# Ledger of designs, part 12: peptides against a protein of PDB entry 4GXB

Target 1, 277 residues: chain A of PDB entry 4GXB
Amino acid sequence: VPTEEVSLEVLLSNGQKVLVNVLTSDQTEDVLEAVAAKLDLPDDLIGYFSLFLVREKEDGAFSFVRKLQEFELPYVSVTSLRSQEYKIVLRKSYWDSAYDDDVMENRVGLNLLYAQTVSDIERGWILVTKEQHRQLKSLQEKVSKKEFLRLAQTLRHYGYLRFDACVADFPEKDCPVVVSAGNSELSLQLRLPGQQLREGSFRVTRMRCWRVTSSVPLPSGSTSSPGRGRGEVRLELAFEYLMSKDRLQWVTITSPQAIMMSICLQSMVDELMVKKS

## One batch from the design tools (peptide; made by RFdiffusion4, then SolubleMPNN)

Design b1_p9_4_s2 (from b1_p9_4, 5 letters changed)
Fold by OpenDDE base, seed 5:
Structure b1_p9_4_s2 (fold): chain B 277 residues (1-277), chain A 9 residues (1-9)
Amino acid sequence: as target 1 above (277 residues)
Amino acid sequence: PVFVNPVFE
């Protein structure tokens, strides 16, 4: 792609559009800086955010595809897909809520976190009780962003990314699950027939290793993944988990978002490594 | 390719 000045749309978590003029040759960081400048986000806070490639669903929800890498050209990455459903989204890219303190000190950072949090609650990524919802709405009506965030930080799955419904082989084969990543874990929510909602927590520190694989089912074979036809590429995230003392077990998640899940795992690991250094 | 977790405990 020849170097040209283009208008690029970047969405916030709440769907707010940020238009930036960039070069087609601008890399991810360049675009991120342009977005930050447009929002008046200070340079020292840019590192708390990343650009993500997402697929916007019919209801407006975002299905995260992957984080844009540093060498990528966001304009090319999104336009090459030749589908209007793909968007670039700005979102915070850290997991520990303690980092919110740094971001919240700035007006723009506060607004970004607030907008993201509101969206996450509205989309059910953050789980709230009826009472908590009432409290949050009250704070939202008062536009008490800091207080809103402080309350939100205490909520279940605050800071998590929620993935589209998929399938796992845990606790049993072909089990429909909803995976969420956050707090150094993968949370698998499932409802087996005749049972109430259950949640399995897989802490990253108990994952010995993981891998993402892609495969094409054999014509004679059946695809267990919903919405996938025969011959379609199937993505899987498999991780070896320490279930108990000296007992490792592989858990496999079949999902079109397997890549994004692995990115989340890597990101959480990276953050933990920083804390340990 | 398998990623080996450096923070595995």
Scores: peptide ipSAE 0.586, ipTM 0.966, DockQ to the pose 0.908
Fold by OpenDDE base, seed 1:
Structure b1_p9_4_s2 (fold): chain B 277 residues (1-277), chain A 9 residues (1-9)
Amino acid sequence: as target 1 above (277 residues)
Amino acid sequence: PVFVNPVFE
């Protein structure tokens, strides 16, 4: 791709558009710095955020595809897909809510976390009771961003990424599930016929290993992934989990977002390693 | 390719 100046649109979690002028040859960090400058985010806070490739659904929700890597050229990565539904999104890229304290010290950082959290609640990524929702709305009306975040930090699935409904082989074959990643775990929410909503928690520290596989089903074959036709690529995330003492079991999730899930796992592992150092 | 988790306990 020839090096030239282009206008690139980067979205915040709430859909706010940030337009930056960059070079087609600018790498992920270069674009991130441009976005930070546009927002007046200090340089020392840039590292708390990352750029993600997402697919915008018809209802405006974001389906996270993957994190943009350091060597990538965001302009090329998004435009090469030749579909307007793909967007670049800025989002915080750490898991431990303790890091919020660093980001919240700055007005712009506070605003970013606030906007992201509001959006996550509105989209149902963060789970709230009716009373909690009332309290949050009250704080939002008062524009008390710090207090809003402090309350939000205590909520179920705060800081999690929620994925599109998919299928897992746990607890039984072809089980519809909603996967969320956060707090060093994968949370699998499911509702079996005639049963209440259940959540399976898979802590990263109990995963011995994991892998992502890609396959093309045969035309005469069937797929457990709803809506996927013959010959379409099927992605799976499989992890070997310590269910009990000396009992390892493979759990397989079939999802177009398997790559993003694996990125989350790696990211959570990396953060845990930093804490141990 | 399988990723072996270094923080596995």
Scores: peptide ipSAE 0.584, ipTM 0.966, DockQ to the pose 0.902
Fold by OpenDDE base, seed 4:
Structure b1_p9_4_s2 (fold): chain B 277 residues (1-277), chain A 9 residues (1-9)
Amino acid sequence: as target 1 above (277 residues)
Amino acid sequence: PVFVNPVFE
């Protein structure tokens, strides 16, 4: 790709568009710095955010595909897909809410966290009761961003990334599930026929290992994965989990977002490693 | 390839 100056659109979690002028040859960090400059985010806070490749759904929601790597060229990465449904999104890239304290000290950082949190609540990524929702709305109307975030930090699945509905082989084969990653765990929510919503928590510290695999199903084969076209490449995330003392069991999630899930796992592991060091 | 978790307990 020839090096030239281009206008690149980067979205915030709430869909707000940030236009930056960059070179086609600019790497991820270069683009991130350009976005930060456009938003007036200070340099010392840039590291708390990352650029993600997402697929925008019809309702405007984002299906996270993967985190853009350092060596990538964001302009090329997004345009090479030749589909306008793919977008680049800025989002915080840490898990421990304690890091919010650093980000919230800055007006721009506060605004970014606020916008992301509002969006996550609206999209159901953060789980709220009716009363909590009322309280949050009240704070939102008052534009009390700090108080809003402090309340939000106490809510279930705060800081989690929610994935599209997919399929897992746990607790039984071909179970429809909704996976969320956060707080050093994968949360699997499922509703079996005639039953209440159930949640399984898989802590990263109890995962011995994991892998992502891809396969091409037979053309005549049926796809059990919701929303997946016949004949499409199937991605799976499999992890070996310590179910009980000395009992390891493989759990397999079939999802187009298996790569993103693995990235989340690695990211959570990295953050835990920092804490242990 | 399988990723071995260094924080496995």
Scores: peptide ipSAE 0.585, ipTM 0.966, DockQ to the pose 0.926
Fold by OpenDDE base, seed 3:
Structure b1_p9_4_s2 (fold): chain B 277 residues (1-277), chain A 9 residues (1-9)
Amino acid sequence: as target 1 above (277 residues)
Amino acid sequence: PVFVNPVFE
């Protein structure tokens, strides 16, 4: 791709568009810096955010595909897909809510966290009760962003990334589940017939290993992931989990977002390693 | 390839 100056659109979590002029040859960090400059985000806060490739669904929601890597060229990465449904999104890229304190000290950082949190609540990524929702709406009406975030930080699945409905082999084969990543865990929510909503928590510290695999399912008798047609590539995330003392068991999630899930796992591991150092 | 978790406990 020839080096040219182009206008690149980067979206915030709430769909707000940030237009930046960059070179087609600019790498991920270059684009991120351009976005930060456009937003007037201080340089010392850039590291708290990342650029993600997402697919915009019909309802406007974002299905996260993957985090853009350092060596990538965001303009090329998104345009090469030749589909307008793919977007680049700016989102915070840490898990521990304690880091919010650093980001919230800056007006722009505060606004970014606020917008992301509002969006996550609206999309059901953060779980709220009716009363909590009322309180949040009240704070939103008052435009009390700090108080809003402080309340949100106490909510279930705050800071989690919610994935599209998919399938897992736990607790039973071909079980429809909704996976969320956050707080150093994968949360699997499921509702068995005639039962209440259940959540399985898989802590990263109890995962011995994990892998992502791709396969082409057989034309007949194979379970396909949601959104995948017959004969399409199936992605799976499998992790070996310490279920109990001295008992390891493989858990497999079939999802087109398996890559993104693995990225989340690695990211959570990296953050935990930093805390231990 | 399998990623071996360094923070496994």
Scores: peptide ipSAE 0.583, ipTM 0.965, DockQ to the pose 0.905

Design b1_p9_4_s3 (from b1_p9_4, 5 letters changed)
Fold by OpenDDE base, seed 1:
Structure b1_p9_4_s3 (fold): chain B 277 residues (1-277), chain A 9 residues (1-9)
Amino acid sequence: as target 1 above (277 residues)
Amino acid sequence: ATFYNPVFE
C-alpha cells in the first residue's frame, strides 16, 4: 500500500467515534498515539490501552477478533478485510484493576474507563444484581465517575472480556457456553437442559499449556456448530488443565474467537509474569 | 502451535 495520508476511524467501547489523520504506513503505536492526542490522553497513559480489531454485530455489539500487534498497520489491517462490519476499537489492555488507579488520576483516563465500564454493564459483560444496577444508575445520574468505578470494580466479571456464545467439550461434549476472560481465568457459563446457570472457572495458573488449531470439516449435511456452514474453517482453543493433583485434562473450546481467547491467555500470563518480577 | 505456560503451578 502506498504511503499516503488517510482518515481512520477508531471507536471507543461505547461506540464513540474518534477520527484521526494518519499515514497508511503508521504502525499500531503511531495510530494509538494519534488517538491519544485526539482525546488529550497523556503519553504516560497510552500504554494502558490497545487497539483491537472487532466485528460489529447487527445489534451494535462488538465481537473481538484480535489485538492489533505492534508491527501491524491498522489502516491496512482493517481495510484489507473489505467489510464495513470490521472496526478498530480502543480499550484498556490490562487485567488487574489496581492499574485503574493510575489511569483514573487523569481526567481523560477516568472518562475512558468510565465509558468502557458503562458499556460493559449495558452489554451484560459485567454481571450485576438489581440492587447493584440501581446503585450504579444513581451514580451515573450524578455523574460520579470515580464512585461509579469503585463500585464497578467489586462486581462480578469486572474487567472481563466476554465472547460470543460458542461450544465446549466440558463438562460434556458439545456444550453451549459463554466464555469470558479476566482475573487470570477463563470463565465458562453454561446452562444444561433442566439445570440452572452454571459457571466453570479455569485459572490460568492451572493451565500447563494451550493451543489454537484450525480445521476444515469434511463436507456433510450437518454442521458441528450453529451458524457454521459446511466446509467453513473451524477454530478451536484447547488447554491442558490441572483438574486435580497430578491429573491433567484437555479442555477444548470451539469458537471463531479462539485466536482472541489465546491472545487473552497470553496477555494474562504476561501480566502475571510482571507481577512476579 | 502450543504455548507453554511459564506461570503454571
Scores: peptide ipSAE 0.636, ipTM 0.970, DockQ to the pose 0.964
Fold by OpenDDE base, seed 2:
Structure b1_p9_4_s3 (fold): chain B 277 residues (1-277), chain A 9 residues (1-9)
Amino acid sequence: as target 1 above (277 residues)
Amino acid sequence: ATFYNPVFE
């Protein structure tokens, strides 16, 4: 691809558009720096954020596809898909909420976290009670961003990435689930017939390994899942989990976002490794 | 691709 100056659109979690002028040859970090500059985010906070490739759904929600890699060319990565559905999104890229303290000390960082958190709540990624929602709305109306975040940090699934509804083989085969990644775990929410909503928590520290596989399903007998059309490649994330003492069991999630899930796992592992060192 | 978890306990 010839090097030329182009206008690239990067979205925030709330859908706010940030237009940056970059070169087609600019790598992910270059684009990230351009976005940071546009937002007036200081250099020392850039590392707390990443660029993600997402598919914008009809309702405006984002389906995260993957994190853009270091040596990728974001402009090429997104435009090569030749679909307006695909967007580049800026989002925080750490899991431990303790790092929020570093980010929110800066006005721009605070605003980014605030906007992301508001969006996550509005989209149901963060789970709130009615009372909590009232409190959050009150703080939002007062534009008390720090207090808003402090309250949000205590909420269920704060900092989680919620995936599109998909299918898992746990606890039963072909079980519809909603997967969320965060707090060093994969949370699987499911409702079996006649049962209340259940959540299975799979801590990363109890995953011996995981893998992503792709397959071409046969036309007949193929399991349909949201986001997967007929003839599409089936992606699966499988992880071997320590269910109990000396009992390992494979859990398989069938999802077009299997790659993103794997990226989340690796990212959480990496962060845990830093803490262990 | 299979990833082995170094923080497995």
Scores: peptide ipSAE 0.638, ipTM 0.970, DockQ to the pose 0.967
Fold by OpenDDE base, seed 4:
Structure b1_p9_4_s3 (fold): chain B 277 residues (1-277), chain A 9 residues (1-9)
Amino acid sequence: as target 1 above (277 residues)
Amino acid sequence: ATFYNPVFE
């Protein structure tokens, strides 16, 4: 692609559009800096955010595809897909809520976290009771954004990334599940027939390893993933988990977001490594 | 590709 100046749209979690003028040859960090400048986000806070490639669903929700790498050209990465459903989204890129303290000290950072949190609550990424939801709405109308965030930080799955419904082989084969990543874990939510909602927590520190694989399913394949078309390449995330003392077991998740899940795992591992240093 | 976890306990 020839180098030229273009207008690139970057979305916030709430769908707010940020238009930036960049070069087609600008790398991810260049675009991120442009977005930060447009928002008046200070340079020292840029590192707390990343650009993500997402697919916008019919309801306006985002299905995260992957994090844009440093060497990528965001304009090319998104336009090469030749589909308007793909977007670039700005989102915080850390897991430990303690880092919120740094971001919240700045007005723009506070606003970004607030908007993201509101969106995550509205989309059900952050789990709230009916009463908590009422409280949050009240705070949203009457209280400062800081107070809202402090309450939100205490909520279940705060800071998690929620994936589209998919399939896992745990606790049983071909089990429909909803996976969320956060707080150094993968949370698998499932509802078996006639049963209440269940959640399995897989802590990253108990994962010996993980892998992403791709395969072409046979036409007569029995397992259909929700929302996947026929003949699509099947992506799987498998991790070897320490179920009990000296007992490792592979858990496999079949999802088109397997790559993103792997990215989340690596990101959580990296953050944990920093803490251990 | 398999990723081995350095923070595995």
Scores: peptide ipSAE 0.639, ipTM 0.970, DockQ to the pose 0.940
Fold by OpenDDE base, seed 5:
Structure b1_p9_4_s3 (fold): chain B 277 residues (1-277), chain A 9 residues (1-9)
Amino acid sequence: as target 1 above (277 residues)
Amino acid sequence: ATFYNPVFE
């Protein structure tokens, strides 16, 4: 694509639109800086956020596809898909809530975290009790963003990224699950027929390795995921997990968001490595 | 691609 100035739309988690004028040749960091400038986010806080490619679902929710890499050209990455469903979203890209302290000391950072958190709660990414919901609504009504965030930080799955319903081979084959990534884990929520909601936690520190595979199921003799036609590309995330002492077991998640899940794992690993260094 | 976890314990 020839280098030219274009208007690029970047969305916040709540769907707020940020329009930036960038070059088609601007890389991810360039666009991120432009967005930051537009929002008046200080330079030292830019690193706490990333640009993500998402697919906007019919209900307006975002299905995260992947994080835009440094070498990518966001304008090209999003427009080349030739679908208006795909959007670029700004979201915080760290996992440890301790980093919120740095971000929320700035007015713009606070607003970004607040908007994201409100959205995550509304979308059910953060799990709340009735009483907690009442408290949050009260704080929201008072527009007490700091207090809102402090309460939110204590909530179940705060800071998690929730994926679309998919399938895993754990605890049994072809088990419908909802996967969430956060707090250095993958959380698998599932409800088997006639059973209560249950959650499996897979800590990143107990994953020896993971991989993403892409395959095309055979026309016959193979099972297709619900809503997926035969012959369509199947993405899987598999990780080898230390179930118990000296017992490794592979867990496989079949999801079109397998790549994003892998990115989350890598991101969580990276953050843990930083803490160890 | 397989990713080996450096923080595996």
Scores: peptide ipSAE 0.637, ipTM 0.970, DockQ to the pose 0.930

Design b1_p9_4_s4 (from b1_p9_4, 5 letters changed)
Fold by OpenDDE base, seed 2:
Structure b1_p9_4_s4 (fold): chain B 277 residues (1-277), chain A 9 residues (1-9)
Amino acid sequence: as target 1 above (277 residues)
Amino acid sequence: MVFENPVFE
């Protein structure tokens, strides 16, 4: 691709558009720096954020596809898909909420976290009670961003990334689930017939290994999942989990976002490794 | 590709 100056749109979690002028040859970090500069985010906070490739759904929600890698050219990565549905999104890229303290000390960082958190709540990624929602709305109306975040940090699934509804083989085969990644775990929410909503928590520290596989389903016997059409490649994330003492079991999630899930796992592992060192 | 987890306990 010839090097030329282009205008690239990067979205915040709330859908706010940030237009940056970059070169088609600019790598992910270059684009990230351009976005940071546009937002007036200081250099020392850039590392707390990453660029993600997402697919914008009809309702405006984002389906995360993957994190853009260092060697990638974001402009090429997004435009090569030749679909307006694909967007580049800026989002925080750490899991431990303790790092929020570093980010929120800066006005721009605070605003980014605030906007992301508001969006996550509005989209149902963060789970709130009625009372909590009232409190959050009150703080939002007062534009008390720090207090808003402090309250949000205590909420269920704060900092989690919620995936599109998909299918898992746990606890039963072909079980519809909603997967969320955060707090060093994969949370699988499911509702079996006649049962209340259940959540299975799979801690990363109890995953011996994981893998992503792709397959082409046979026309006659494939289960349809939301977002997967006939003839589409099936992606699966499988992880071997320590269910109990000396009992390992494979859990398989079938999702177009299997790659993103794997990226989340690796990212959480990496963060844990830093803490252990 | 299988990813081995170094933080497995």
Scores: peptide ipSAE 0.571, ipTM 0.964, DockQ to the pose 0.962
Fold by OpenDDE base, seed 1:
Structure b1_p9_4_s4 (fold): chain B 277 residues (1-277), chain A 9 residues (1-9)
Amino acid sequence: as target 1 above (277 residues)
Amino acid sequence: MVFENPVFE
């Protein structure tokens, strides 16, 4: 792609549009800096955020595809897909809520976290009781952003990334599940026939390894997953989990977002390694 | 590709 000046749209979690003028040759960090400058986010806070490639669904929700890597050219990465449903989104890229303290010290950082958190609650990524929702709404009406975040930090799945409904082979084969990544775990929510909603927690520290695989199913009259056409690529995330003492078991998640799940795992591992140093 | 987890316990 020839180097030229272009206008690039970057969305916040709440759908707010940020237009930046960049070069087609600008790498991810260059674009991120441009977005930060547009928002008046200080340089020392840029590292707490990342750019993500997402697919905007019909209802306006975001399906995260992957994190843009440092060597990538965001303009090329998004435009090469030649589909308007793909967007670039700015979102915080750390997991430990303790880092919120650093970001919240700045007005712009506070606003970004607030907007993201409001959006995550509205989209059901953060789980709230009726009473908690009332409290949050009251704080939102008062525009008490710091207090709002402090309350939100205590909520179930705060800071998690929620994925689209998919399928896992746990606890049994072909179980519909909703996967969320956060707090150094993968959370699998499922409802088996005749049962209440259940959540399985898979802590990253109990995963010996993981892998992403892609395959093309053989032509058949049936599909293993609803909405998947014959011959479509199947992505799977598999991790070997320590179920009990000296007992490892593979768990496999079949999802178009398997790559993003793997990225989340690696990111959580990296953050844990930093804490250990 | 298999990713080995360095923080595995």
Scores: peptide ipSAE 0.571, ipTM 0.964, DockQ to the pose 0.936
Fold by OpenDDE base, seed 3:
Structure b1_p9_4_s4 (fold): chain B 277 residues (1-277), chain A 9 residues (1-9)
Amino acid sequence: as target 1 above (277 residues)
Amino acid sequence: MVFENPVFE
């Protein structure tokens, strides 16, 4: 792609559009800086956010595809897909809510976290009770953003990224599950027939390793991935988990978002490494 | 590619 000045649309979590003028040759960091400048986000807070490639679903929700890498050209990455459903989204890229304190000190940072949190609640990524929802709505009506976030930080799956419904081989083969990544874990929520909602928590610190694989199933074979036709490429995330003392077990998640899940795992690992140093 | 976890405990 020749180097040209273009208008690039970057979305916030709530769907707010941020238009930036960039070069087609601008890399991810260049675009991120442009977005930050447009929003008046200070330079020292840029590192708390990342650009993500997402697919906008029919209901307006975002299905996260992957984090844009440093070497990528966001304009090319999104336009090369030749589909209007793909968007670039700005989202916070850390997991520990303690970092919210740094971001919240700035008005723009506060607004970004607030918008993201509101969206995550509205989309059901953050789990709330009826009473909590009432409290949140009250704070929202009062436009008490800091108080809203403080309450939200206490909620289940705050800071998690929720994935589209998929399939796992845990606790049984071909179990439909909803996976969420956050707080240094993968949460697998499922409801088996006749049973209550169950959650399996897989802490990153108990994962010896993980891998992403792609395969093409036989046309006559069963498709475990929701919404995928037979013969389509199947992506899987598998991790070897320490279930108990000296007992390792592989858990496999079949999902089109397996790459994004792996990115989340790596990101959580990286953050934990920083804490250990 | 298998990713080995450096924070594995």
Scores: peptide ipSAE 0.571, ipTM 0.964, DockQ to the pose 0.946
Fold by OpenDDE base, seed 5:
Structure b1_p9_4_s4 (fold): chain B 277 residues (1-277), chain A 9 residues (1-9)
Amino acid sequence: as target 1 above (277 residues)
Amino acid sequence: MVFENPVFE
């Protein structure tokens, strides 16, 4: 694509649109800086956020596809898909809520975290009790953003990224699950027929390795996942997990968001490495 | 591609 100035739309988690004028040749960091400038986010806080490619679902929810890499050209990455469903979203890209302290000391950072958190709660990414919901609504009504965030930080799955419903081979084959990534873990929520909601926690520190595979199911003799046609590309995330002492077991998640899940794992690993250094 | 986890314990 020839280098030219274009208007690029970047969305916040709540769907707020940020229009930035960038070059088609601007890389991810360039666009991120432009967005930050537009929002008046200070330079020292830019590193706490990333640009993500998402698919906007019919209900307005975002299905995260992947994080835009440094070498990418966001304008090209999003427009080349030739679908208006794909958007670029700004979201915080760290996992440890302790980093919120740095971000929320700035007005713009606070607003970004607040907007994201409100959205995550509304979308059910953060799990709340009735009483907690009441408290949050009260704080929201008062526009007490700091207090809102402090309460939110204590909530179940705060800071998690929730994926679309998918399938895993745990605890049994072809088990429908909802995967969430956060707090250095993958959380798998499932409800088997006639059973209560269950959650399995897979800590990153107990994953020896993981991989993403792409395959095309055979026309015959293969099972198709609900909602997917036969012959469509199947993405899987598999990780080898230390179930108990000296017992490793592979867990496989079949999901169109397998790549994003892998990115989350890598991101969580990276953050843990930083903490250890 | 397999990713080895450096923080594996």
Scores: peptide ipSAE 0.572, ipTM 0.965, DockQ to the pose 0.938

